Peptides against a protein of PDB entry 3WG5. Designs and how they scored, part 63

Target 1, 218 residues: chain A of PDB entry 3WG5
Amino acid sequence: LAKNIVYVAQIKGQITSYTYDQFDRYITIAEQDNAEAIIIELDTPGGRADAMMNIVQRIQQSKIPVIIYVYPPGASAASAGTYIALGSHLIAMAPGTSIGACRPILGYSQNGSIIEAPPKITNYFIAYIKSLAQESGRNATIAEEFITKDLSLTPEEALKYGVIEVVARDINELLKKSNGMKTKIPVNGRYVTLNFTNVEVRYLAPSFKDKLISYITD
Target 2, 218 residues: chain A of PDB entry 3WG5 as posed
Amino acid sequence: LAKNIVYVAQIKGQITSYTYDQFDRYITIAEQDNAEAIIIELDTPGGRADAMMNIVQRIQQSKIPVIIYVYPPGASAASAGTYIALGSHLIAMAPGTSIGACRPILGYSQNGSIIEAPPAITNYFIAYIKSLAQESGRNATIAEEFITKDLSLTPEEALKYGVIEVVARDINELLKKSNGMKTKIPVNGRYVTLNFTNVEVRYLAPSFKDKLISYITD

## One batch from the design tools (peptide; aimed at target 1 S79 R103 L106 D150)

Design b2_p21_4_s4 (made by RFdiffusion4, then SolubleMPNN; from b2_p21_4, 6 letters changed)
Fold by OpenDDE base, seed 5:
Structure b2_p21_4_s4 (fold): chain B 218 residues (1-218), chain C 218 residues (1-218), chain A 21 residues (1-21)
Amino acid sequence: as target 1 above (218 residues)
Amino acid sequence: as target 1 above (218 residues)
Amino acid sequence: MKVSNAGVEIEVLGEVSSLKF
């Protein structure tokens, strides 16, 4: 029996293999409890492409809806964060957040300058991000422009352009606004209507390891 | 007597000599059991050209149909993966996957920049990929553009352009949609009509060695 | 004629794994 439980967890910082572990852990907990959904409060400047892709896969394999919430104000789902969001069942943003800027790079030179990715790689990720958008019924043109134009959007713009589903100031408003929405991608092969009536909100704390790793990666 | 058995196995990661061993093992198992087909769930960013060519040959020498399924969502048949797919009896893609970006490179410099392949090598692989497409009755122009334009496609685009045969969300949908299709290349000199009515699906697990190698190659 | 294409590790799409966004 589906519990009227919604989990909330935070993921902040660079996207790495450790970030994958966090996503996997959090989603697994929510799955085990047969939660209505898990909300991941996301704040990331980006990170590794491999980790990002693995995270997207893990989200899409989830047995419960995974909601990416760009939170708090001042946070971003930048670069890798945008891909993760686009791969999720629902995207929400708080006011004062941003999404986009998805151009792949090879890294930074010793002087801090960006080493550009070759066209091969850029085109790969254009196709990838477009596929994520298309699968989720989100704006694939804008998704492409996140790369080709280094586009970044405000929550209001992202909503307007059909990149995200919800603008919400806090968890309560998010639950209220997303109640009755269908997931943008399937859960276990079915699009799920979110039911956030009379839910218990449970916050997941980061593990000690998660805290330590976040500290080191910053 | 052909068994109503379909094998499913996963191959993920870079294409190497170890990947060849995986393909060979999986196909051999399916051959020994006289399976109706084997489905290889493929997720690869690419890899070595030599290994790729050997894999293609092994697939084409198979006594049973080999279906390449770009799966799960977020996966790719990138670069070497595209060649492998084009060499197979049937290609399917899940939503949110990609195919293409097949330009050969010599590797990466110390600064992470791509070392371009000489025209001789590029032209060789243009001819090679076109031949794979032509043999399988797939779009040879697009196959060429996978190299010359570093083109990458979504499943829907790939289907539309005649690069792939099926878009399917899962194995069940794949079996349903591909039932009654003819293989795009021959099996034992004959084009085989796939019969996926009343089939038993058997999943092949990776060997311990396969798991370890995948871990190291990541 | 086995064209022994010598050990040019032609990477067709290298390590997307090391790419950063």
Scores: peptide ipSAE 0.053, ipTM 0.279, DockQ to the pose 0.060
OpenDDE base, seeds 1, 2, 3, 4: peptide ipSAE 0.081, 0.145, 0.034, 0.093; ipTM 0.337, 0.370, 0.260, 0.335; seeds 1, 2, 3, 4 fail the geometry check

Design b2_p21_5 (made by RFdiffusion4)
Pose (drawn by RFdiffusion4):
Structure b2_p21_5 (pose): chain A 218 residues (1-218), chain B 218 residues (1-218), chain P 21 residues (1-21)
Amino acid sequence: as target 2 above (218 residues)
Amino acid sequence: as target 2 above (218 residues)
Amino acid sequence: SAPSGVIIDAGNSPAELAAAS
């Protein structure tokens, strides 16, 4: 009961309804265990707008800070993952990862051709991504360009431009650098200072169902 | 005089990429065997827009008539399934089935809430559903109300209002009543008269991949 | 993996939720 606990979970692949269930399951475990924070190792190339908006909402309502960590090297928080990142308490990127490219699309034709959205829906997602950035004090100008210019950024660029808060190789380095940082959004109405000294790290294994479903969608 | 071959397949659940694959697989089989028609027993609560548009496109390119049959009793062709029906060569409904209810939403939230669709998406789908109805000679005024009023119809109501062509209890009654009917959209440029005199019915089983995906869904 | 756009899914209706309830 007198411990400082950080949960670490993994989320890989297309952001779908099932991805929401994962976020909710992991975050719920951390909440019920009074965790200082939960670190989500995120690698997503794309996903659905409705599951992305539900995840952002679940993070906004989280009773504990949610740290989105674009990891491992070569991972991306592209498309739906970018919104999830902008909608969270803190963003960390591992070396060689990517963030951005969030243009909303109606989907994919028989060819694999891109089915663009009506111009106005592009404006809707611009307003939504600007809102997430402003609510978290992040660079909304660059965030808008994730859509309008299909802009993508390396870790160092994302840090310089004020989109993320940490560049870290691993969980330990992430804890060291983010220790003492304020969350970019509140936890239950209050902006919180992260206390990662003398912390117990607990890893949450992805379930059989997680790995299987992810593999199938792949 | 001649033996006419009719294929029958079942397509159930949410409309997704796997559903497009089912439509493509079943239709390709019927095309290669020079079938008179393929009948799809459709039961769907809804699904994704891109897959629905890809299915409508696959049906437009079909070298043989595709008859959408809302079957069994209790089934529906709601939301995305309505567009598939309106995009097909002939629509049949079994007693106690439903069609319509197509108001687009961005999706569902955590607590029963619904994420609204911006007006542009709504107007986009109004134009698209009116277009499918106009191209097939079906009631475009009523088709719009599937969206603007979330209108849903019984089989008897759907026939009366000119949205569908046949009300049938089974495959036997469907072939009997639809024999001699012209298709509502062309097959390779010409509107085909359906010949169901002297008919061999062939049932297509769902593949291993089909069954696995649906068991996981159940 | 190559990045993709955010897929907007507007293929459902409130009636589905009502039916499920």

Design b2_p21_5_s1 (made by RFdiffusion4, then SolubleMPNN; from b2_p21_5, 9 letters changed)
Fold by OpenDDE base, seed 5:
Structure b2_p21_5_s1 (fold): chain B 218 residues (1-218), chain C 218 residues (1-218), chain A 21 residues (1-21)
Amino acid sequence: as target 1 above (218 residues)
Amino acid sequence: as target 1 above (218 residues)
Amino acid sequence: ARPEGVEIDAGDSPATLERAK
């Protein structure tokens, strides 16, 4: 039986294998409690592609809706964060946030310059990001341009172009605006209509390990 | 006598000699039980060419239909995975997956850059992948472009271009859609019409060894 | 003869998706 509970958790920093563990833990807690949804407050400059892909899979395997919320103002769902968002059941952004800039790189040189990815890798991620957009009924052209043009969008632009579903200042506005929306991808094979009427908001704190890892990767 | 049994097994990660052992084990189990088919849920970024070629041979020597299913969403049949798929009796993809990017490489340099394969090797794999496509009645032009253009496709594109046979969200939809399809390559010298009416689905779990190897190769 | 020592990889393993600094 679905409880009138919405979990909220924060994921900040670079996307790594530890970020996967955070997503998995948070979603698992919310699944165990049969929450109506979990909102992940996301702020990331990007990170590892492998970790990102695993996170997307974990979200898509979720038994409950996973809402990616680019929050607070000044945050970004940059690069890997955009893929994660596009792999989620609903995307929201706060004012003053950004999404996009998804071009893959091999890394940074000793001088801090970007080592460009070869066409093989770039084309792989173009197909991947387009697939995420198409599956979720989001703008696949813009998704491609996040790579090919290093495009970044404001919340208003992202909403306008059909990349995201909600612009909201805070959790309360997010819940209000997303109430009655259908998930953009299935939950257990079905598109779920979000019911945020009379919900209890439960905040999940980072574990001690999560805090330590965040400190090391920052 | 064919039993109304379909086996399902998962193969994830890099294609190696251990991946061959997994394929061989899974197919052998299904053969011993005279299963109607085995579905291999495949998620791979690629791997070794030698292992890939051995896997293709093992699939083509199967006494039962081997269905490659790129699954779950976010998965890929990238590079070596594409060759394996093209060597199989039927290819299915879930939404949010990809196929392609088949250009051979010699490896990665210390800086993470790709070491390009010489023309001789590239041409060998062009001929090989075209042969797989032609033998299976799939799009040989696209198969070539998986190498020459590092092309990657969404499920919808791959279906449209005649690279794959099924787009399905889950095993049940796959069974439903593929019921009555003919295998794209022979089984024991004959093209088999798949009969998925009233089948029992049996999941094969990875062995302890399979789990350990997956952990090491990740 | 099968070419030995050839890898067929998408190359996503070494790839990162980070914002340009």
Scores: peptide ipSAE 0.037, ipTM 0.284, DockQ to the pose 0.099
OpenDDE base, seeds 1, 2, 3, 4: peptide ipSAE 0.024, 0.084, 0.071, 0.089; ipTM 0.312, 0.333, 0.403, 0.279; seeds 2, 3, 4 fail the geometry check

Design b2_p21_5_s2 (made by RFdiffusion4, then SolubleMPNN; from b2_p21_5, 9 letters changed)
Fold by OpenDDE base, seed 2:
Structure b2_p21_5_s2 (fold): chain B 218 residues (1-218), chain C 218 residues (1-218), chain A 21 residues (1-21)
Amino acid sequence: as target 1 above (218 residues)
Amino acid sequence: as target 1 above (218 residues)
Amino acid sequence: AKPEGVEIDAGRSPKELERAK
């Protein structure tokens, strides 16, 4: 039985294998307590594609709804963060945040120039991101353009074009607006109607290890 | 309860991690004293994007209104400074100052030539700056053009086009003109009406560390 | 197969982005 509890946790910085561990830990805690949902406040410029894909898979395998909330104002779900969002049960953004810019790269040269990904890799991720969008009932055309045009959107644009589900200023507004929404992908094979009526909000703090990694990535 | 106190501090030079520390310290002092607002006299040619984004977040998380005042005459809120301003609760400019020129770059070559940012990065910051403008009810078209056209504006132009809220020659005129204005973004979820009637102005001096870093960056 | 060595990173760039004089 789902409890009237919603967990909130933060994930900030580059997407790495350690970021996967953070997602896994946070979601697992929420699963163990049979929470109504977990909200992940996400602020990332992107990161590793392999870690990103593992995170998406972990979210999709979650026993409870995982809401990606691009927060606070000034935050972004850039690049890998967009894929993560598109793979989740619900996307929310705060005003002043952004989403998109998903063109894959191989890295940076010594002079800081981007090393472009070959067409094979680009096409792979086009197919992948479109699949995430289609599976979640989100705008697959825009998802493709996140790559092909390196498109980035405001919350208002993302909402307008059907990339995201909610624009909210804070957790309270998010809970209010998302109450009664159905998850965009299934939870254990079922689309879940979110119930945020009279919920307890529990904040999860980063572990010591999480803090250390954040420091290293800063 | 907000006191009838307004803090004024200076931030000058390149935007770096140390500049973030200055913003954080100044705003924290004003928060602790429950000031009506803090005015940051800003004069910057720009700097690091990561530091800039952190500063924007710090401003947006402030418990009191943060007013960015491009001051004195001859000063600029250039590049990173424009983003900071657009992320704040109110923007003022002194006559003879400028705002804009926000096109991101990767750095400088050995000969001093600019290394241009790739479209991916440019598009990211276009979305980011537009989000800041939209969230604050400022001109998003002009905000975009700060990047795409490297546009720079005078105070009069910026006021005319709805980028800023006040043109003022000094602190007294700023207080007078901004009295009764609502913040362009919320403070703790609420738009605040500024009350500068019979306020005490307190000037914050740079710390010893601030002075040292300013010297190193000069 | 998951592509290895690919960065879906818009973010190293913001850290490296500067606006000069």
Scores: peptide ipSAE 0.086, ipTM 0.337, DockQ to the pose 0.096; fails the geometry check
OpenDDE base, seeds 1, 3, 4, 5: peptide ipSAE 0.035, 0.032, 0.023, 0.042; ipTM 0.416, 0.383, 0.321, 0.273; seeds 1, 3, 4, 5 fail the geometry check

Design b2_p21_5_s3 (made by RFdiffusion4, then SolubleMPNN; from b2_p21_5, 12 letters changed)
Fold by OpenDDE base, seed 1:
Structure b2_p21_5_s3 (fold): chain B 218 residues (1-218), chain C 218 residues (1-218), chain A 21 residues (1-21)
Amino acid sequence: as target 1 above (218 residues)
Amino acid sequence: as target 1 above (218 residues)
Amino acid sequence: KKPEGVELDFGRSPRELEREK
């Protein structure tokens, strides 16, 4: 029986292979303890496509619900972060955060300008992001526009357009608002109704390795 | 008038934005001194697509010939390194080196397995690598197979198939063999005949920053 | 061994983020 435990972990910075390791570690811990869910406080400007796709897959393979929470105010689920969110069981955003700007890029030129991805790559990720939206019952049109228009949304807009499920100021409000919601994607083949009644919140701190890697990649 | 100077610089490790900075710095120095050419001793397992494309563009914008030399024995121009080579004015390889294995990947899974790129991405890079081969008068069929078959070639095979121009054991042999060769792509809109008669070889060492970044990315 | 391959990035480069700061 799932313990009335909710794990909370922070993932901040660029999405890299190390970020995948963080997601994997956090989710694994929460799975082992048979948590009701894990909330990932996400703040990312984006990152690597491979790491992003791996993270999405890891979330989808989770034995427990993974809630992506764009937090704190000023944080973003930009680019790769948006894909991760759209691949999750539930998306929440704090006021003053943003989501979107998912245009694939090959990287940055010497002057810091974006090297645009070729149309074929862009089209791939359009299809991919739309698939994530469709699979999760979220707004696939907006998901596409995150790429085609490099659209960024506020929490209120994202909620209004059906991109996200919750706007919450803090973990307590998130737990309160998401209580009784069904996951937007299945957990072990079944949609789960979140039960955040009488839950213990357990925070998972970044490992020393996580901190070091984040410092190196920032 | 071009000084009878040939610069030699080493680029080792993963292709990243820092690697681009190295290429740019090295080529810029050689351009400023109006060198006959710069030889880049390349040893790379691959890296980022964006950095690779930027490097190719930087080479193509060079005011002097850029020779990619896969060196020393045991080195490779793998993946991104192959693209860079194919985008250069001349490719040389030392015995015991390799070129190819250009299959685009999204990255690596937790277990270190390759996450395959979607077909659309693969197709883009097939077109791209073929374009590089065609523009340089190199074997576009083999270039494609570097991706589709994840083909790797020895220097002898690469020379035989018209992928590279020179097999050389060292810089002196490279200079000797490449003397009088025309660049495979234009320099300032013109194909240049390499003149390595009575040249001074000047080595450019990695900056401290280059070394540090390489250490972090390895 | 970091996998050999062409890696794609999404979003802002670390350098762009540093310049915005």
Scores: peptide ipSAE 0.053, ipTM 0.588, DockQ to the pose 0.406; fails the geometry check
OpenDDE base, seeds 2, 3, 4, 5: peptide ipSAE 0.031, 0.041, 0.041, 0.034; ipTM 0.494, 0.516, 0.587, 0.491; seeds 2, 3, 4, 5 fail the geometry check

Design b2_p21_5_s4 (made by RFdiffusion4, then SolubleMPNN; from b2_p21_5, 11 letters changed)
Fold by OpenDDE base, seed 5:
Order: C-alpha cells, then sequence, then structure tokens
Structure b2_p21_5_s4 (fold): chain B 218 residues (1-218), chain C 218 residues (1-218), chain A 21 residues (1-21)
C-alpha cells in the first residue's frame, strides 16, 4: 500500500516577507507531491502584520492540510504566529511552548518603547483574529483576549480553551494524536480527515537563501 | 563493570549568547561520551531572555539528562536562571542558594532604574514559565508567582513547593540523592531513571574563550 | 486595505530577565 507522505518543515524567527516565501515554498512542495499534510514547526516572536496576513491566505489556499506545530519546547507562536496558527488546518503545540500576545503595535521607538497602535488598527485586528478563530471553530473569545488582554497560553490551556487541537511532544506523537482528526478549515472546499496510519515523514530543509536570511535577522 | 560517566561543568554570570555557547559545548561533550548525565553548576543573576530561551531549547534537545545545580552556597538561579532550571531534566540546589525573581524587564535606564516590560511581554513570559513548569511536572503556580510577585525561594521552600527535586550540599550528595530519580522531562522521548551507583565524575573546564568572555563581562 | 507598517512582534529588543543588584 503506497505510503502517504507527510512533509515537515521548520520556520523560526521573525515573520517577514521572507517568511511568506518560506511558507509558500514548503506548501508548494507538499502540494506538488500530493502529500497527506505538511507540518510546519513554528517558533516565532511575531513580526509584520502584512506578511502574517499573506501567510494566512497562503495556508488557506493550500491544496493540502497545513498543520502548525509550535515546536520545540521553549518555542512560541507569539503574536503574528498566533494568527498564522489560527488560520491553519490544525494547531499543535509541544509541551513548554506558548501561544498568544497578539496586540498590534506600530513599532518601537528609538528608546525601545512600544509605539502603540491606534484604536482603529487594534479593532481591525480584533475583528480579524476573531474571524480566523470563528472560521476554524476555535475559541474566538480567547482569540480576542490575545489582543485585549495580551493573553498568552500554555499548550494545556490552549487545548482546554479550544484554541488548539493537539498537544504533542514530537512529530510521532503529533501524527498519532492527529490521525483521524478533521481539519478545522476546509481543504479545497472540504473538511479533510487526516490519515497518518501509514505515512512516510519527509523533512524539508531550508534553502540556502532561507538559512542566510535567518542568520541576518538573528 | 564499565563506570557510568557524569560530567560536571560550571556556568557563572550573566546569561548571554556566550552562555548559550557554554551550555551547548558542555552538553555536546557529554552527549558524545554517552554520559549518564551532565550537572551544570549554575550561578547567575539572570540575563537576556533570548539567550535563556535558546539555552532551554538546547537542554530539552539534549541526548542525555541535564541537571541544573544551583551551586555553591550563596549562588542563585535568579530570573533567567530559573527558566533554565525549569527547562532542565532535574533541578538541585545547594543550601544557601536561591531561585526565582523572574519578572522580565526591558533593561535599565541611564540612571539605573528598571525599564518595565509592557504587559504583552510580561504575560508572554508568564505563559512560558508556566509551560516549562507544567511540562516538567513542577509547580506552575509558583512559577507564575516568580514573575507576578517577584517571588524568590530557598532550596527548602523550592523543594517543598515542588519547584525543584533535590537539595544537596555537594556533587556527591547530589549524585546520591538523585540516584534512581526519573527525569522531569524526557530524554529522547523517554523519561530516564538516573543511575549514579557506579559513576566516574569528570569535570569540564571552561574553554579559553569561555574564560576570556567571562572576564570581559564581569 | 491591509494595515501597513503594523508589527505584531514582541520587539527586536530582547527582554532582559535580570535581577538588579
Amino acid sequence: as target 1 above (218 residues)
Amino acid sequence: as target 1 above (218 residues)
Amino acid sequence: AKPEGVEIDFGTSPATLERQK
């Protein structure tokens, strides 16, 4: 019986236009191979809102399920990372990770202080994050509080509150636990039941360009 | 019967990117020799959050148990040091040491006053520290209070509250008391029972580079 | 229009977790 393929790729660091390119490349590879899914191991402190929104759109346009996996322990799907996760077909978190803290800012002043976003922008992102949560059948109230209260959650809390779908220590446990789950958003107009019973895991390495940019932004 | 090897190394001072390099080097040496464990004698006032998070990840990725030992008497695992400890496979403290005081700051003003972290950052680290505690089966409420109340604990208090696993006066007592304990987080996906019955203790010296940087940052 | 110039970041300045002496 032909093994289903699951791709695994890593995205670490700030969300930028380059991060969009990484997502696009990884998802495209997995789409081309008709993979059962792609798992994106995500560790981000956040980043640009425009890039984030483009990433969300790219995920939602995916021909295959995209699983955001907050990994490894100590990683976060902070700020922009939370939006990305909420826009995905399934969210998993490793123990020791976090999600949330989604309040938008305009940037940092020269003294390192946060430049506050005006209410108009904040309200825009409240509506946006709630929409992502609602569309995915996740907790929209908590999603709003990621902004209004700068709420951050543990994996266990996020699972309990219905923000995420899986807590898993590693890829093997993730595959085991998510096997038979339905995607939280449609894939090509249909909710897909994940089949991870007989899978080949393929790791995608960052491109040379990916490595270089990650090195520069650190 | 082949003696199990336990490495002991010291990390003292501020947590920086260099401290990450020290952890990485020490753990790598111990991994290469398939040591039963490495004990890191830790004495830190804290440091950079980014470096801390990287150190936690490195510990959690270790192929062998990493024991954080707050040592000698008078030492602390303050702030970032607490996070590191909570991310480790086992925490020990010597009598006369302390752990806690984990509130994040943005830095110091020119007058030496603390620049407060915005709620977004504080809440992020609350979630993060709670996650570390929960994953390791340690007291997440106390872990949160390390931030929210700037709580600091003695070894006896930390043991009582379930923050740490061992109080030990020296390496020999630590080995004796921790012998037969299970790691609080997995090693390569499995909780390991420590075996210190027939061990050779090997001390790792700081590299020349390690010595030089420690000298410059002091 | 997508809000331009908005960052959803914890900041480029790493928080310090340091105890004041």
Scores: peptide ipSAE 0.054, ipTM 0.336, DockQ to the pose 0.093
OpenDDE base, seeds 1, 2, 3, 4: peptide ipSAE 0.056, 0.026, 0.021, 0.049; ipTM 0.328, 0.231, 0.234, 0.262; seeds 1, 2, 3, 4 fail the geometry check

Design b2_p21_6 (made by RFdiffusion4)
Pose (drawn by RFdiffusion4):
Structure b2_p21_6 (pose): chain A 218 residues (1-218), chain B 218 residues (1-218), chain P 21 residues (1-21)
Amino acid sequence: as target 2 above (218 residues)
Amino acid sequence: as target 2 above (218 residues)
Amino acid sequence: PTITNRTFTVITFPTYNTITP
């Protein structure tokens, strides 16, 4: 009961209804165990707007900070993952990862051709991504460009431009650098200082169902 | 005089990419065997827009008539399934089935809440559903109300209002009543008169991949 | 009729299996 606990979970692949269930399951475990924070290792090339908005909401309502960590090297928080990142308490990127490219689309034709959205819906997701950035004090100008210019950024660029808070190679380095940082959004109405000194790290294994479903969608 | 081959397939659940694959697989089989028609027993609560549009497109390119049959009793062709029906050559409904209820939403939230669709998406789908109805000679005024009023119809009501062509209890009654009917959309440029005199019915089983995906869904 | 479990998913995002920053 007198421990400092950080949970680490993994989320890979398309952001779908099932991805929401994962976020909710992992975050719920951390909440019930009074964790200082949960670190989500995120690697997503794309996903659905409805599951993305549900995840952002679940993060906003989280009783503990949610740190989105674009990891491992080569991972991306592209498309839906970018909103999830902008909607969270702290963003960290591992070297060689990517963030951005969030243009909303109606989806894919028989060809694999891109089915664009009506111009006004593009404006809707611009307003939504600007809102997430402003609510978290992040660079909304760049965030808008994730859509309008299909802008994508490396870790160092994302840090310089004020989109993320940490560049880290691993969990230990992430804990060291983010220690003492305020969360970019509140936890239960209060902006919180992260205490990662003398912390126990607990890894949450993805379940059989997680790995299988992910593989199938792949 | 001649022996006419009719294929029958079942398509159930949410409309997704796998559903497009089912439509493409079952239709390709019927085309290669020079079938008079393929009948799809459809039961769907809804699904994704891009897959629905891809299915409508696949049906438009079909070299043989595609008859959408809302079957069994208790089944519905709601939301995305309504567009598939309106985009097909002939629509049949079994007693006790439903069609309509197509108001678009961005999706469902955590607590029963619904994420509203911006007006542009709503107007976009009004134009699209009116267009499918107009192209097939079905009631565009009522089709709009599937969206604007979330209107849902019984089979008897759907026939009366000119949204569908046939009310049938089974495949036998469907072939009997639809024999001699012109298709509502062309097959390769010409409106085909359906010949169901001297008919061989062939049932297509769902594949391993079909069954697996649906068991996981159940 | 009553419709239950009605859904309609409209928007998604491009998929980037590779991305150049």

Design b2_p21_6_s1 (made by RFdiffusion4, then SolubleMPNN; from b2_p21_6, 8 letters changed)
Fold by OpenDDE base, seed 2:
Structure b2_p21_6_s1 (fold): chain B 218 residues (1-218), chain C 218 residues (1-218), chain A 21 residues (1-21)
Amino acid sequence: as target 1 above (218 residues)
Amino acid sequence: as target 1 above (218 residues)
Amino acid sequence: PVIKNRTFEVLSFETYDSITP
């Protein structure tokens, strides 16, 4: 019997291979416990494209709904975070958060200037982000503009434009508003109607490794 | 009697001589077992042109239909992957995948910039990719644009433009949708009508060598 | 996102040498 449990975990910082490990660990725990869903409180300025793509795949391979919640207020799902969100089963944002700014770059020069990605790479990510949006029934035009215009949106704008599904102040409001929603992508090949009635909320703490790497990268 | 068996194997990562060995091994296993087809779940950002051309030849020499399936969601058949797909008996894509970005390059400079291929090489690959498209009855104009415009497509676009044959969420949907389709190129000089009714699906695992090299290249 | 991987490489220098007579 599916336990009426929702896991909540936090992922903060740059998207790296370590961030993949965090996603994998947290989702795996929730899968093993047959949770109704996992909510990932995401706050990221972006990060590596490879790690981002792997995270998207891991989310899409999840046996349970993965909800990306841009939280707390002041957080962002910037760059790689937007792709991750668009690859997820449901996107929520807290008021005072942002999403977008998805233009790919090769990195930073010694002077801190952006090294632009060649058109080949930019076009690849345009196709990729549009594909994520289309697959999830989200706004593919805006998804493209996250790259071509380096667009950033407020939660209200993102909701209005059909980029996200929920604006919520906290986990309780998120659960309330998302209750009865269908996942935007399939879970095990099926669109799932979320049931958050009488749910136990379980918070997943970062591992010691998670804490250590966060400490080293800060 | 042709066994009602379809093999499924995964090939992920850069296209190299090792990737050729993977293709060769997997196709050989399926050939030896007189499989109805082999499905290669492909996820590649591209790779070496020599290996790519060898893989295309190996596919075209296959005694059984080789289906390239860009899978899972978030995967790509980028650059060399597009050529491989265009050289195959059937192309499928999962939602949220991409294909294209086929402009040849000589490599990356120390600063991460692309070293452009000279016109001679670019023109060679334009001719080559157009030939693959024409031979397979796929859109040769778009195939050219994969180079000249560095075009990348969503599955829906690729299907619409006649670059691919199937959009499918999973192997079961792929088998269902491709059932009764003719191969886009000959198998042993004959166009084969795919028969995926009552098929046993057999997954080929990566060899120890495959796992080791993937581990070293990551 | 930052692209760190050598994505979209088609030709190695060795391949160039093999195509150029």
Scores: peptide ipSAE 0.049, ipTM 0.318, DockQ to the pose 0.076
OpenDDE base, seeds 1, 3, 4, 5: peptide ipSAE 0.049, 0.041, 0.020, 0.056; ipTM 0.336, 0.344, 0.213, 0.306; seeds 3, 4, 5 fail the geometry check

